# Peptides against a protein of PDB entry 6FRK: the designs that were tried, part 241

Target 1, 411 residues: chain A of PDB entry 6FRK
Amino acid sequence: NEEVLNAMLKEVCTALLEADVNIKLVKQLRENVKSAIDLEEMASGLNKRKMIQHAVFKELVKLVDPGVKAWTPTKGKQNVIMFVGLQGSGKTTTCSKLAYYYQRKGWKTCLICADTFRAGAFDQLKQNATKARIPFYGSYTEMDPVIIASEGVEKFKNENFEIIIVDTSGRHKQEDSLFEEMLQVANAIQPDNIVYVMDASIGQACEAQAKAFKDKVDVASVIVTKLDGHAKGGGALSAVAATKSPIIFIGTGEHIDDFEPFKTQPFISKLLGMGDIEGLIDKVNELKLDDNEALIEKLKHGQFTLRDMYEQFQNIMKMGPFSQILGMIPGFGTDFMSKGNEQESMARLKKLMTIMDSMNDQELDSTDGAKVFSKQPGRIQRVARGSGVSTRDVQELLTQYTKFAQMVKKM

## One batch from the design tools (peptide; made by RFdiffusion4, then SolubleMPNN)

Design b2_p24_8_s1 (from b2_p24_8, 15 letters changed)
Fold by OpenDDE base, seed 5:
Structure b2_p24_8_s1 (fold): chain B 411 residues (1-411), chain A 24 residues (1-24)
Amino acid sequence: as target 1 above (411 residues)
Amino acid sequence: SLKKLLEELEKLRKLWLELLKIQE
């Protein structure tokens, strides 16, 4: 029984190390699991594998619990949230995602760009904020991040904003100058919460990076980014262990909607390859996919129009990267979508939708849209002109539609 | 129902695979 336990623990430890869980945490987990398993209960005919999996799951849940309550903003008050993190962590994108999250929840939210080090930082923030219709502040001329942060916070406090998010400079390296700048900004604006943004893809380096930030600034919250279908979630455990701060949100992709509140149980289930049924249900409920009963009925009858394809593209875009959703379903491997550039695919979908926006109702609602266009080639030219694309691009769309319509007829 | 959802997701999967020109 002890040999079987040791063999199974070796497999689990290997899988956790392959998932970029820190080697110290894996060793501690192994000891804790061994101590939690009663070998006598294992002899009683219980599925030894299930018992070990449950013990591992329970110990992983403890590793993501810092024992500290997450900070939450107070409604009707000015809440200042300062972001800190390395360059390339997704910090600036995450500021916009968090702002958009609170805005969608009915909070009066704004963004401040206090990154004076990176050329075009303010333009990037401005572009993201404008797309999301989020008020923003920054400067093209002021080089002191303390001045920008202070002026921006004062402005938005006076305008009665409830969520004031401050993006700071991210460096490529942990430099003392970066930490001094962060401390100066923090002292000037007196944030209610300091959020450390960490890239999950850095794996074993997560512990050292998270510790370096916690040792210099009062990190109270963690956001983990790049938790796409290939991202090894093990770095998140290292961040919690090093910062002793809760993970409050995760970034799952590049879209502004690829952002969700952190949930311990679903995260650990996904890390162990058990799937995230709860997250899938929540995501589906948010999408209101139940309203697609009419579409499902049409598809069952082998009917598929250009409008039906447009609606499906809207659904895919609302869902975000499809690989992430598939990765929430038990038994769908993370590698299923590994061959596609999801960004390129989403840009392609958006282009196809823009072409369809130039089509009329007769074209969109036809049971054979490709035949409508083939009978009257002037329609292709009209749509091409209306959408600013080539006639070839419209023909490629119609070719794709024909393939989909044929697939639906075979279903 | 979870069943309806899975059926819809399967349709979206097939659509996405065709869009990406990925053969199963």
Scores: peptide ipSAE 0.021, ipTM 0.454, DockQ to the pose 0.087
Fold by OpenDDE base, seed 3:
Structure b2_p24_8_s1 (fold): chain B 411 residues (1-411), chain A 24 residues (1-24)
Amino acid sequence: as target 1 above (411 residues)
Amino acid sequence: SLKKLLEELEKLRKLWLELLKIQE
């Protein structure tokens, strides 16, 4: 029984190491699982595999729980949230995502760019903030991040903002000068929460990086980014262990909506490749996909119109990155969609929908939409002019529709 | 039912893969 346990634990440990879980944590988990499993109870005919999986799951849940309650903003107060993290961690993007999250929840939210080190940092923040209609502050001329942060915080406090997010400089390396700058900013603005942003893709480096930040600044929260890629999120365990701070949110893609509150159980389930059935159900309920029963019935009958395609594109856009949805389904790997392809695909979907917005009901509701356009080429020219695209772009859409219609007929 | 939902999601997945020109 001990040999069988050791063999199964070896497989689990290998899988956790392949998921970027730190080797020290994997070793500790192995010993904790061994101590938690009664070998005598395993002899009683219980499914040994399920018992080990459950024990592993429980120990992973403990590893993401620092035993500290996450900071939450207070309604009707001015909450200052300072972001810290390396360059390329997704910090600036995460500031915008968090701001947008709180704005959608009805909080009066703003952004401050105190990154004076990176050229174009303020332009990037301004662009993101403007697109999301989030008020922002920064300077093109002031080079002291302390001055910018202080002025911005004061301005937005005076304007009764409830959520004041401060983005700081990130460097490529852990440099003492970066930490000194972060301390100076923190001392000047007196943040209610310091958020460490960590890239999940750095794998085994997560512990050392997270520790270096925690040793210099009072990190109270962690946000893990880039969980849409090959990063299985095992580095998040290392960040919690090193910072002793809870993960509050995760970044799951490049879109501003690719941001969700951290949930321990779904995260560990996903890390183990078990899927997130609850998160899938929640996401489906949010999308009101049940309203598509009529569409599903049409699809079963091999009927597929341009309107049906338009509605599917709307559903895909509402779902966000399909990698997230697929990653919630047990047995579907996250590897199906590379990050770069999702944004390009979303832009393509929006373009296709804009072309379809110039179609009439006869064209949209035809069971043979491509044939309607082929019989009357003047329709292509009308749609092209109406949508501001080439006749070629309309033909490409019709080609895509034909592919989908053929796929539906094979279903 | 969860089964119907998974079947619908699988249909959407296939459509998405076709859109991305990703072959399984």
Scores: peptide ipSAE 0.019, ipTM 0.453, DockQ to the pose 0.106; fails the geometry check
Fold by OpenDDE base, seed 4:
Structure b2_p24_8_s1 (fold): chain B 411 residues (1-411), chain A 24 residues (1-24)
Amino acid sequence: as target 1 above (411 residues)
Amino acid sequence: SLKKLLEELEKLRKLWLELLKIQE
């Protein structure tokens, strides 16, 4: 029984190391699991595998719990949230994601760009904020991040903003000058929360980086990014251990909506390769896939319009990256679809939808949309001009539609 | 191809619908 336990624990430890869990944490977990498992209960013919998995799961849940309550913003107050992290961690993108999250929850939210070191940082933040309709502050001329942060915080406090997010400069390496700048900004604006943003893809380096930030800045929260890639997020455990701070959110992709509150159970389940069934159910329910009965019924009758195709493309876009969805299914790895092919496919769908946005209701709702355009070639030119594409692009769309409509007629 | 993507999506959709039924 002890040999079987040791063999199974070796497999689990290997899987955790492959998931970027720190070797010290894996060793500690192994010892804790061994101490928690009653060998006598294992002798009684219980499913040894389930027992070990449950013990491992329970110990991983403890590792993501820092024993401190996560900071939460207070409604009707001015909450200043300062972001810190390395360049390339996804910090700036995460600021926009968090701002968008709170805005969607009915919070009066704004963004401040206090990154004066990176050329184009303010333009990038401004572009993201404008697309999301989030108020922003920054400067093209002020070089002192303390002045920008202070002025921005004061401005948005005076305008009664509830969530004031301050993005700071990142560096490629841990530099003392970066930490000094962060401390000066923190002292000037007196943030209610300091969020460390960590890239999950850095693997075993997560502990050392998280510790370096915590030793210099009073990190109170962690956000883990790039959990859509090959990284299973084991570095998140290292960040919690090093910072003694809770993970509050995770970034699961490049889109502004690829951002979710941290849930311990789904995260550990995903880390162990069990999938995220809860998140999958939530995502499927958000898609209202059951409302497709009407579409399925139309498809059964061989009716397929350009509008039906548009609605299908909307549903596909709402699903988000296939890699994320597949990564939520037990037994499907995140690597099943290469990121490059997916982004290109989504860009193609968006282009096709933009062409269809220039079509009228008669064109969209026709059961023979291709024939409507073939009878009046001037429609193709109108749609091409309206969408800013070539007549060839519109013809290619209509050719694709015709192929789909023919497939539907054969179903 | 967009066709392959849609076929994969439909397979995924069916899989999700089956998973949802198992939890009900």
Scores: peptide ipSAE 0.006, ipTM 0.353, DockQ to the pose 0.021
Fold by OpenDDE base, seed 2:
Structure b2_p24_8_s1 (fold): chain B 411 residues (1-411), chain A 24 residues (1-24)
Amino acid sequence: as target 1 above (411 residues)
Amino acid sequence: SLKKLLEELEKLRKLWLELLKIQE
């Protein structure tokens, strides 16, 4: 029994190291798991693998919990949030994502560019902010980040903004000059929260980097970026351990919507390759997929109408980025579908649905919709006029429907 | 059941993938 435990722990430890979990944390985890597992209870016929997995899961959850409550903004107050992190960490993009997140929740949100070191930093922030319709402040001429940050914070306080996000200069190296600049900015604006942004792809360097920032500035929150790539997120545990600060959000891609509140259990489940079962259940419940039983039954009988296709398109659109759903399923990697192709496909589906909105019930509910249109070409012209598209676009839809219906019959 | 849910999601995944191939 001890040999089996040691073998399984070796596999788990290897997988955690391959997931960029710090070697010290993996050693501590191994010791804690060994101490938590009663070998006598394992002898009583319980699934040894499940017990070990549960013990590992429980100890990983503890490693991600710093025992400190995450800071949250206060409604109706002016909350100043200062961002710190290395250049290339995704800090500037994450500022925009956080601003957009709060704006969508009905917070009066703004952005300040206090990065005077990087050429084009203000232009990049301005571009992102304008695209998201977020108010912004910065300068093309002022070189002192303290002045820019102070003026920007004062301006937006006077305009009764609730969320004031300050982006600071990043550096490629941990230099004393960078930390001094960050301290001067922090002292001038007196932020309610200091957010450290960390790139998950830096692997074993996460601990040393996070510690260097925490030793110089009062980091209170962590955001982990680039969790859409090959980075399994193990560096997040190192950041929490070094900063003693909670992870508040994660960046899951390049789009402004690829940003979510950090959830400990789903994250650890994904780290262990167990998937996000809870998030999957929640997502499925949001989709009301129970209404698909009638559709599944029709599909089993090889019946597929234009209405059935329309309903499927609605379901697909409600699911959102399909890559996220696949990444919640155990055994499916996040790399299965590129996000770029999904957005284009969603736009195509929406166009097709707009064409179908101009169809009548006889056309939508026909078991051979293409034949209805082929027998009466005047229907194509009516639908084209009704939807504001060409007759060719309607014919292309009918061709796609026919191909799809043939594929459904083969399933 | 979770199993039924996963089977339905896998079916939707297959349909989506096949739809993408048709549009390409």
Scores: peptide ipSAE 0.019, ipTM 0.448, DockQ to the pose 0.164

Design b2_p24_8_s2 (from b2_p24_8, 14 letters changed)
Fold by OpenDDE base, seed 4:
Structure b2_p24_8_s2 (fold): chain B 411 residues (1-411), chain A 24 residues (1-24)
Amino acid sequence: as target 1 above (411 residues)
Amino acid sequence: EEKELLEKLKKLRKLYLELLNILN
């Protein structure tokens, strides 16, 4: 029994290390799991694998809990939230995502750009804020981030904003000058919360970086970004351990809505490769993918039209990054689509939809759409001209549709 | 209900994987 336990724990420890969980935390978890498992209960014929998985899950839940309550904004008060983190961590994008999240919940939210070091930082924030209709403040001429932050906070306090988010400068390296600037800004604006933004893709470096920030600045909350890529989020455990601060949100993609409140259970399930079944169910329900009963019935009858394909393409586009959905399904690794392939795939999808927008109802609703076009080649030329594409592009779409319709008949 | 939903999701997954294979 002990040999079986040690073998299974070795597999779990390997998987956690491959998920960017810090080696020290993996060792501690292994010891805690060994101490929590009753070897006598394992002898009684219980599913040893399930018992070990449950023990591992329980210990990972404890590692994500810093033992402190997350700061939450108070309704009807002015809440100043300062963001800190390295350049490229997704800090500026995350400020906009958090602002948009609170705005959608009916909070009076604003953004301040106190990044004077990076050329175009204010333009980037302004562009994101304008798209989301979020009020913003910054300067093109003021070089002191303390002045910008102070003036912006004062302005938005006077205008009775409830959520005042301050984005600060990032550096490529842990520079003492960055920490001094952050301390000066924090002292001037007296934030109610300091949020450390961490990139999950930095892997084993998460602990050292999170510690360096906590040793210099009173970090009270963590946001983990780039959980849409190859990062399984094991670095998040390192950030909690180093900062002793809760994860409050996660960034799951590049879109402003690719942002969610941190949920411990779904996160640990995903980290273990179990998927997020609850989040997948919620996402499927949110997208009204149950209206796919009509599609599922059509699919059962082997009927699939160009309109049915178009509707599925619309659903894929509404789902956001396809990598997120795949990453929620049990047994699909997050690695299934690299970010570069996703944008290209979405552009290709949009091109295919534009071709179908030039089709008529008879073409779209035909159970044999490819045959409609093959019988009347003039339809291909019409659609090609209407969509601004080559006749070859339309033929490729019809070939793809035919392959898909044949697969549906085999389902 | 959870089994039925999982089966629906597996069918959807297969559908979307094949759509992705067409898009790649």
Scores: peptide ipSAE 0.052, ipTM 0.609, DockQ to the pose 0.124
Fold by OpenDDE base, seed 2:
Structure b2_p24_8_s2 (fold): chain B 411 residues (1-411), chain A 24 residues (1-24)
Amino acid sequence: as target 1 above (411 residues)
Amino acid sequence: EEKELLEKLKKLRKLYLELLNILN
């Protein structure tokens, strides 16, 4: 048993090192996993591989959690967010992505270019901001980033902006002059949040770089970029450990929409090369969706009733933000249900369930519920009266059910 | 068992996605 455990842990540790996870963190994880696994419980016939994978997954989740609550902007307040990071980290692009994210959520958002070091920094920010219809500030003539940042923050505060993002100069070298400039900017504008932007492709250098920034500037949040490439993102664990700050967002591509809130579970699943399917399995198991054995058996036979649909709506409602489950699903971006669309979808679900609450057992348990209603149209009128809806609303539900039942037969 | 569970979950996923598409 111990030999099997050691062999599997060696494989996992190798995969984590190949994913750019820091060797110290991999050693600590190996020790924590060994201490968490009861070898006697492993003898009881449980799938040893699953137990080890679960223990590894649980310890990686702890490594991504700094034990500090992520800063969140306050609605109706002026929130100043300062960005820091090396040149080429994707910092400027990430400022635009974050601004666009908040703008799409109905926040009054703006951008400030305080990068005076890089030629064309303001033109690049202006181009990105204009394309996204985000208000911006910067200068072609002012060389002091403190002046630009202060004037821009004051301007947008006076105009009642809620999200004020400040992009700073990135440099290739960790020079004391760069850190002093960042401190001067931070002291002048007094940001509510300082975001460190890190390129996932820098691998084992992530810890040293993240620490150098945290030792000079009060980094409170991390954003990891370039997770669309060959970078498995293991350096993100090193950044969390070094900064003691949560990852708040990830960049998943070059487009302005290739930006999502950080989710621990999908990230760790991807890091382990566990298909997003295993995180989905764990979430399905956590939600006790497997108690749907009766449903799965009905689905295998192409049987689907109005009651089966009602039970699935109840399950969707119990799952909480359905956006979380969809985001665990490979090929569906986390944004498939915006919070606004989710509340509307939940209200629609509740309306449909209220209609079904006025149906009788014969209607709910029929393998062809639509045919029961089509044969006796008086049932539609009864259900409509019972639920306080129009006959059209009941007919629409039955049309939706029919489309769904036809799809189940093709599954 | 894992392969069977994965196929069950893929079916459930497809089911939920289509339920959502009907709701949208």
Scores: peptide ipSAE 0.046, ipTM 0.601, DockQ to the pose 0.100
Fold by OpenDDE base, seed 1:
Structure b2_p24_8_s2 (fold): chain B 411 residues (1-411), chain A 24 residues (1-24)
Amino acid sequence: as target 1 above (411 residues)
Amino acid sequence: EEKELLEKLKKLRKLYLELLNILN
């Protein structure tokens, strides 16, 4: 029994290390799981794998909980939120995402650009803020981030803003000058919350980076970014362990709405490759994909048209990155679509949709669209010319459609 | 309702898997 436990724990530990979980945390988890498993209960014929998975899940949940309640903004008050983090962490994008999140919740929200180091930082923030209709402040002439942050906070306090988000300079290196600047800004504006933004893709470096920030700045919250198809999220555990601060939000993509409140159970489930059924349900409900009753009924009858395929392609595009959807489905690993393959797949999807945009209603609504084209080959040439593609590309689409329609008939 | 939603999601999953096979 102990040998079987040790073998299974070795597999789990390997998978957690491959998920960018810090080696120290994996060792501690292994010890905690060993101490929590009753070997006598394992002898009783219970599914040993399920028991180990449950014990691992429980210990991972504890690693995500710092034992500190997350800061929350107070309605009708002025809440100053300062962002800190390295360049390339997604800090500036995350400021805009958080501002947009609170704006959509009916908070009077604004953005301040106190990044004077990066050329075009203010233009980037201004562009993002303008697209989201979020009020913003910054300077093209002032080089002191303390002055900009102070003036911006004062302005928006006087205008009775409830959520005042301050983006700071990220630097490429953990330089003392960066931490001094962050401390000067923090001392000047007296933020109610300091948010550390961490890139999940940095893997094993997450602990050292998170610790360096916590040792210099009073980090109270963590946001983990780039939890798209590449980042397994194990670095998030390292950030919590190092900062002793809760994860409050996660960034799941490049869009301003690719941002969600952190949920412990779904996150650990996803980290273990169990999927996120709750998040999938929420996403399906948000997208009103339940209105596909007509499609579900057609599928039950083995009917599938080119229009039905087009509508599903539109739904995939509206759902965001296909990797995110797959990562929510149980039994799909987070690595099922590499980011490179996703862009290529989306480009291919868009190409297929462009071909279908050149089809007429008779072609799109036919229960045997391929047969409509086979009976009148001139239709293929028309569609090819209309979409700017080869006749071969149209024929490949029709071949793919035919394969899919045959699968639907076998359902 | 959750069972019906889960069945809808299983059908949707199967649909998306097949669409992926077309895209790859």
Scores: peptide ipSAE 0.038, ipTM 0.592, DockQ to the pose 0.117
Fold by OpenDDE base, seed 3:
Structure b2_p24_8_s2 (fold): chain B 411 residues (1-411), chain A 24 residues (1-24)
Amino acid sequence: as target 1 above (411 residues)
Amino acid sequence: EEKELLEKLKKLRKLYLELLNILN
């Protein structure tokens, strides 16, 4: 029994290391699981595999729980939230996502750009904030982040903002000066919450980086970003262990809506490759994908029109990164959508939809849409002119549709 | 009901994976 336990634990430990879980945490988890499993109960005919999986799951849940209640903003008060993190961690994008999240919940939310180190930081924040209709503050002329942060916080406090988010300069590995700047900003504005933004893709470096921030400033919350890519999120365990602070949100893509409250159970399920069925159900319900009963019934009959394709493209666009939904379903790795391809895929999707917007109802609702166009080539030229694309682009769309319709017939 | 929803979701998943493969 002990040999079987050790063999199964070796497989789990390998999978956790491949998920970027810190080697020290994996070792500790292995010993905790061994101590939690009664070998005599394993002998009584219980499914040994399920018992070990449950014990591993329970120990991973403990690793993401710092035993500290997450800070929450108080309604009707001015809550100052300072963001800290490495350059390239997605900190600035995450500030905008958090601001948008609270704005959608009816909080009076604003953004402050105190990143004076990165060229174009304020322009990036301003662009994101303007698109989301979020009030913002920053300077093109002031170079002291303490002055900008202090003035911005004072301005928005006086205007009775409830959520005041302060973005700071990102540290490079070699620049201790940026940590002193971060501490000076924190001391000046006296934030109610300091959020460490961690990139999940930094893997084994998560512990050391999270500790370096916690040693300089009182990090009270963690946000993990880039969980849409190859990063399985094992670094999040290292961040919680190092900061002793809860994960409050996760960033799951590049869109402003690709941001969700952290849920322990779904996150650990995803980390173990078990998927997130609950989050998938919630997201399906949120997107009213059940209204696709008519589509599911058409698919059962092998019917698929250009309109059905258009409606699915609209659903993909509304879902945000389709990688999120795929990553929530058991047995599909997050590997299918490389991060760089998401914006390009969305641009391609919009182009395809623009071509379909120039089609008529007869073309869109035909069960053999490609044949409608092949019989009357003048339709391709009309659609191409109407959408401002080449006849080749329309033919490519019809080729893609034909491939898809053939696949639906095989379902 | 949960099993039926899961089967619907698996079909939607297969559909969407192939839509993504077209977009890639």
Scores: peptide ipSAE 0.032, ipTM 0.563, DockQ to the pose 0.162; fails the geometry check

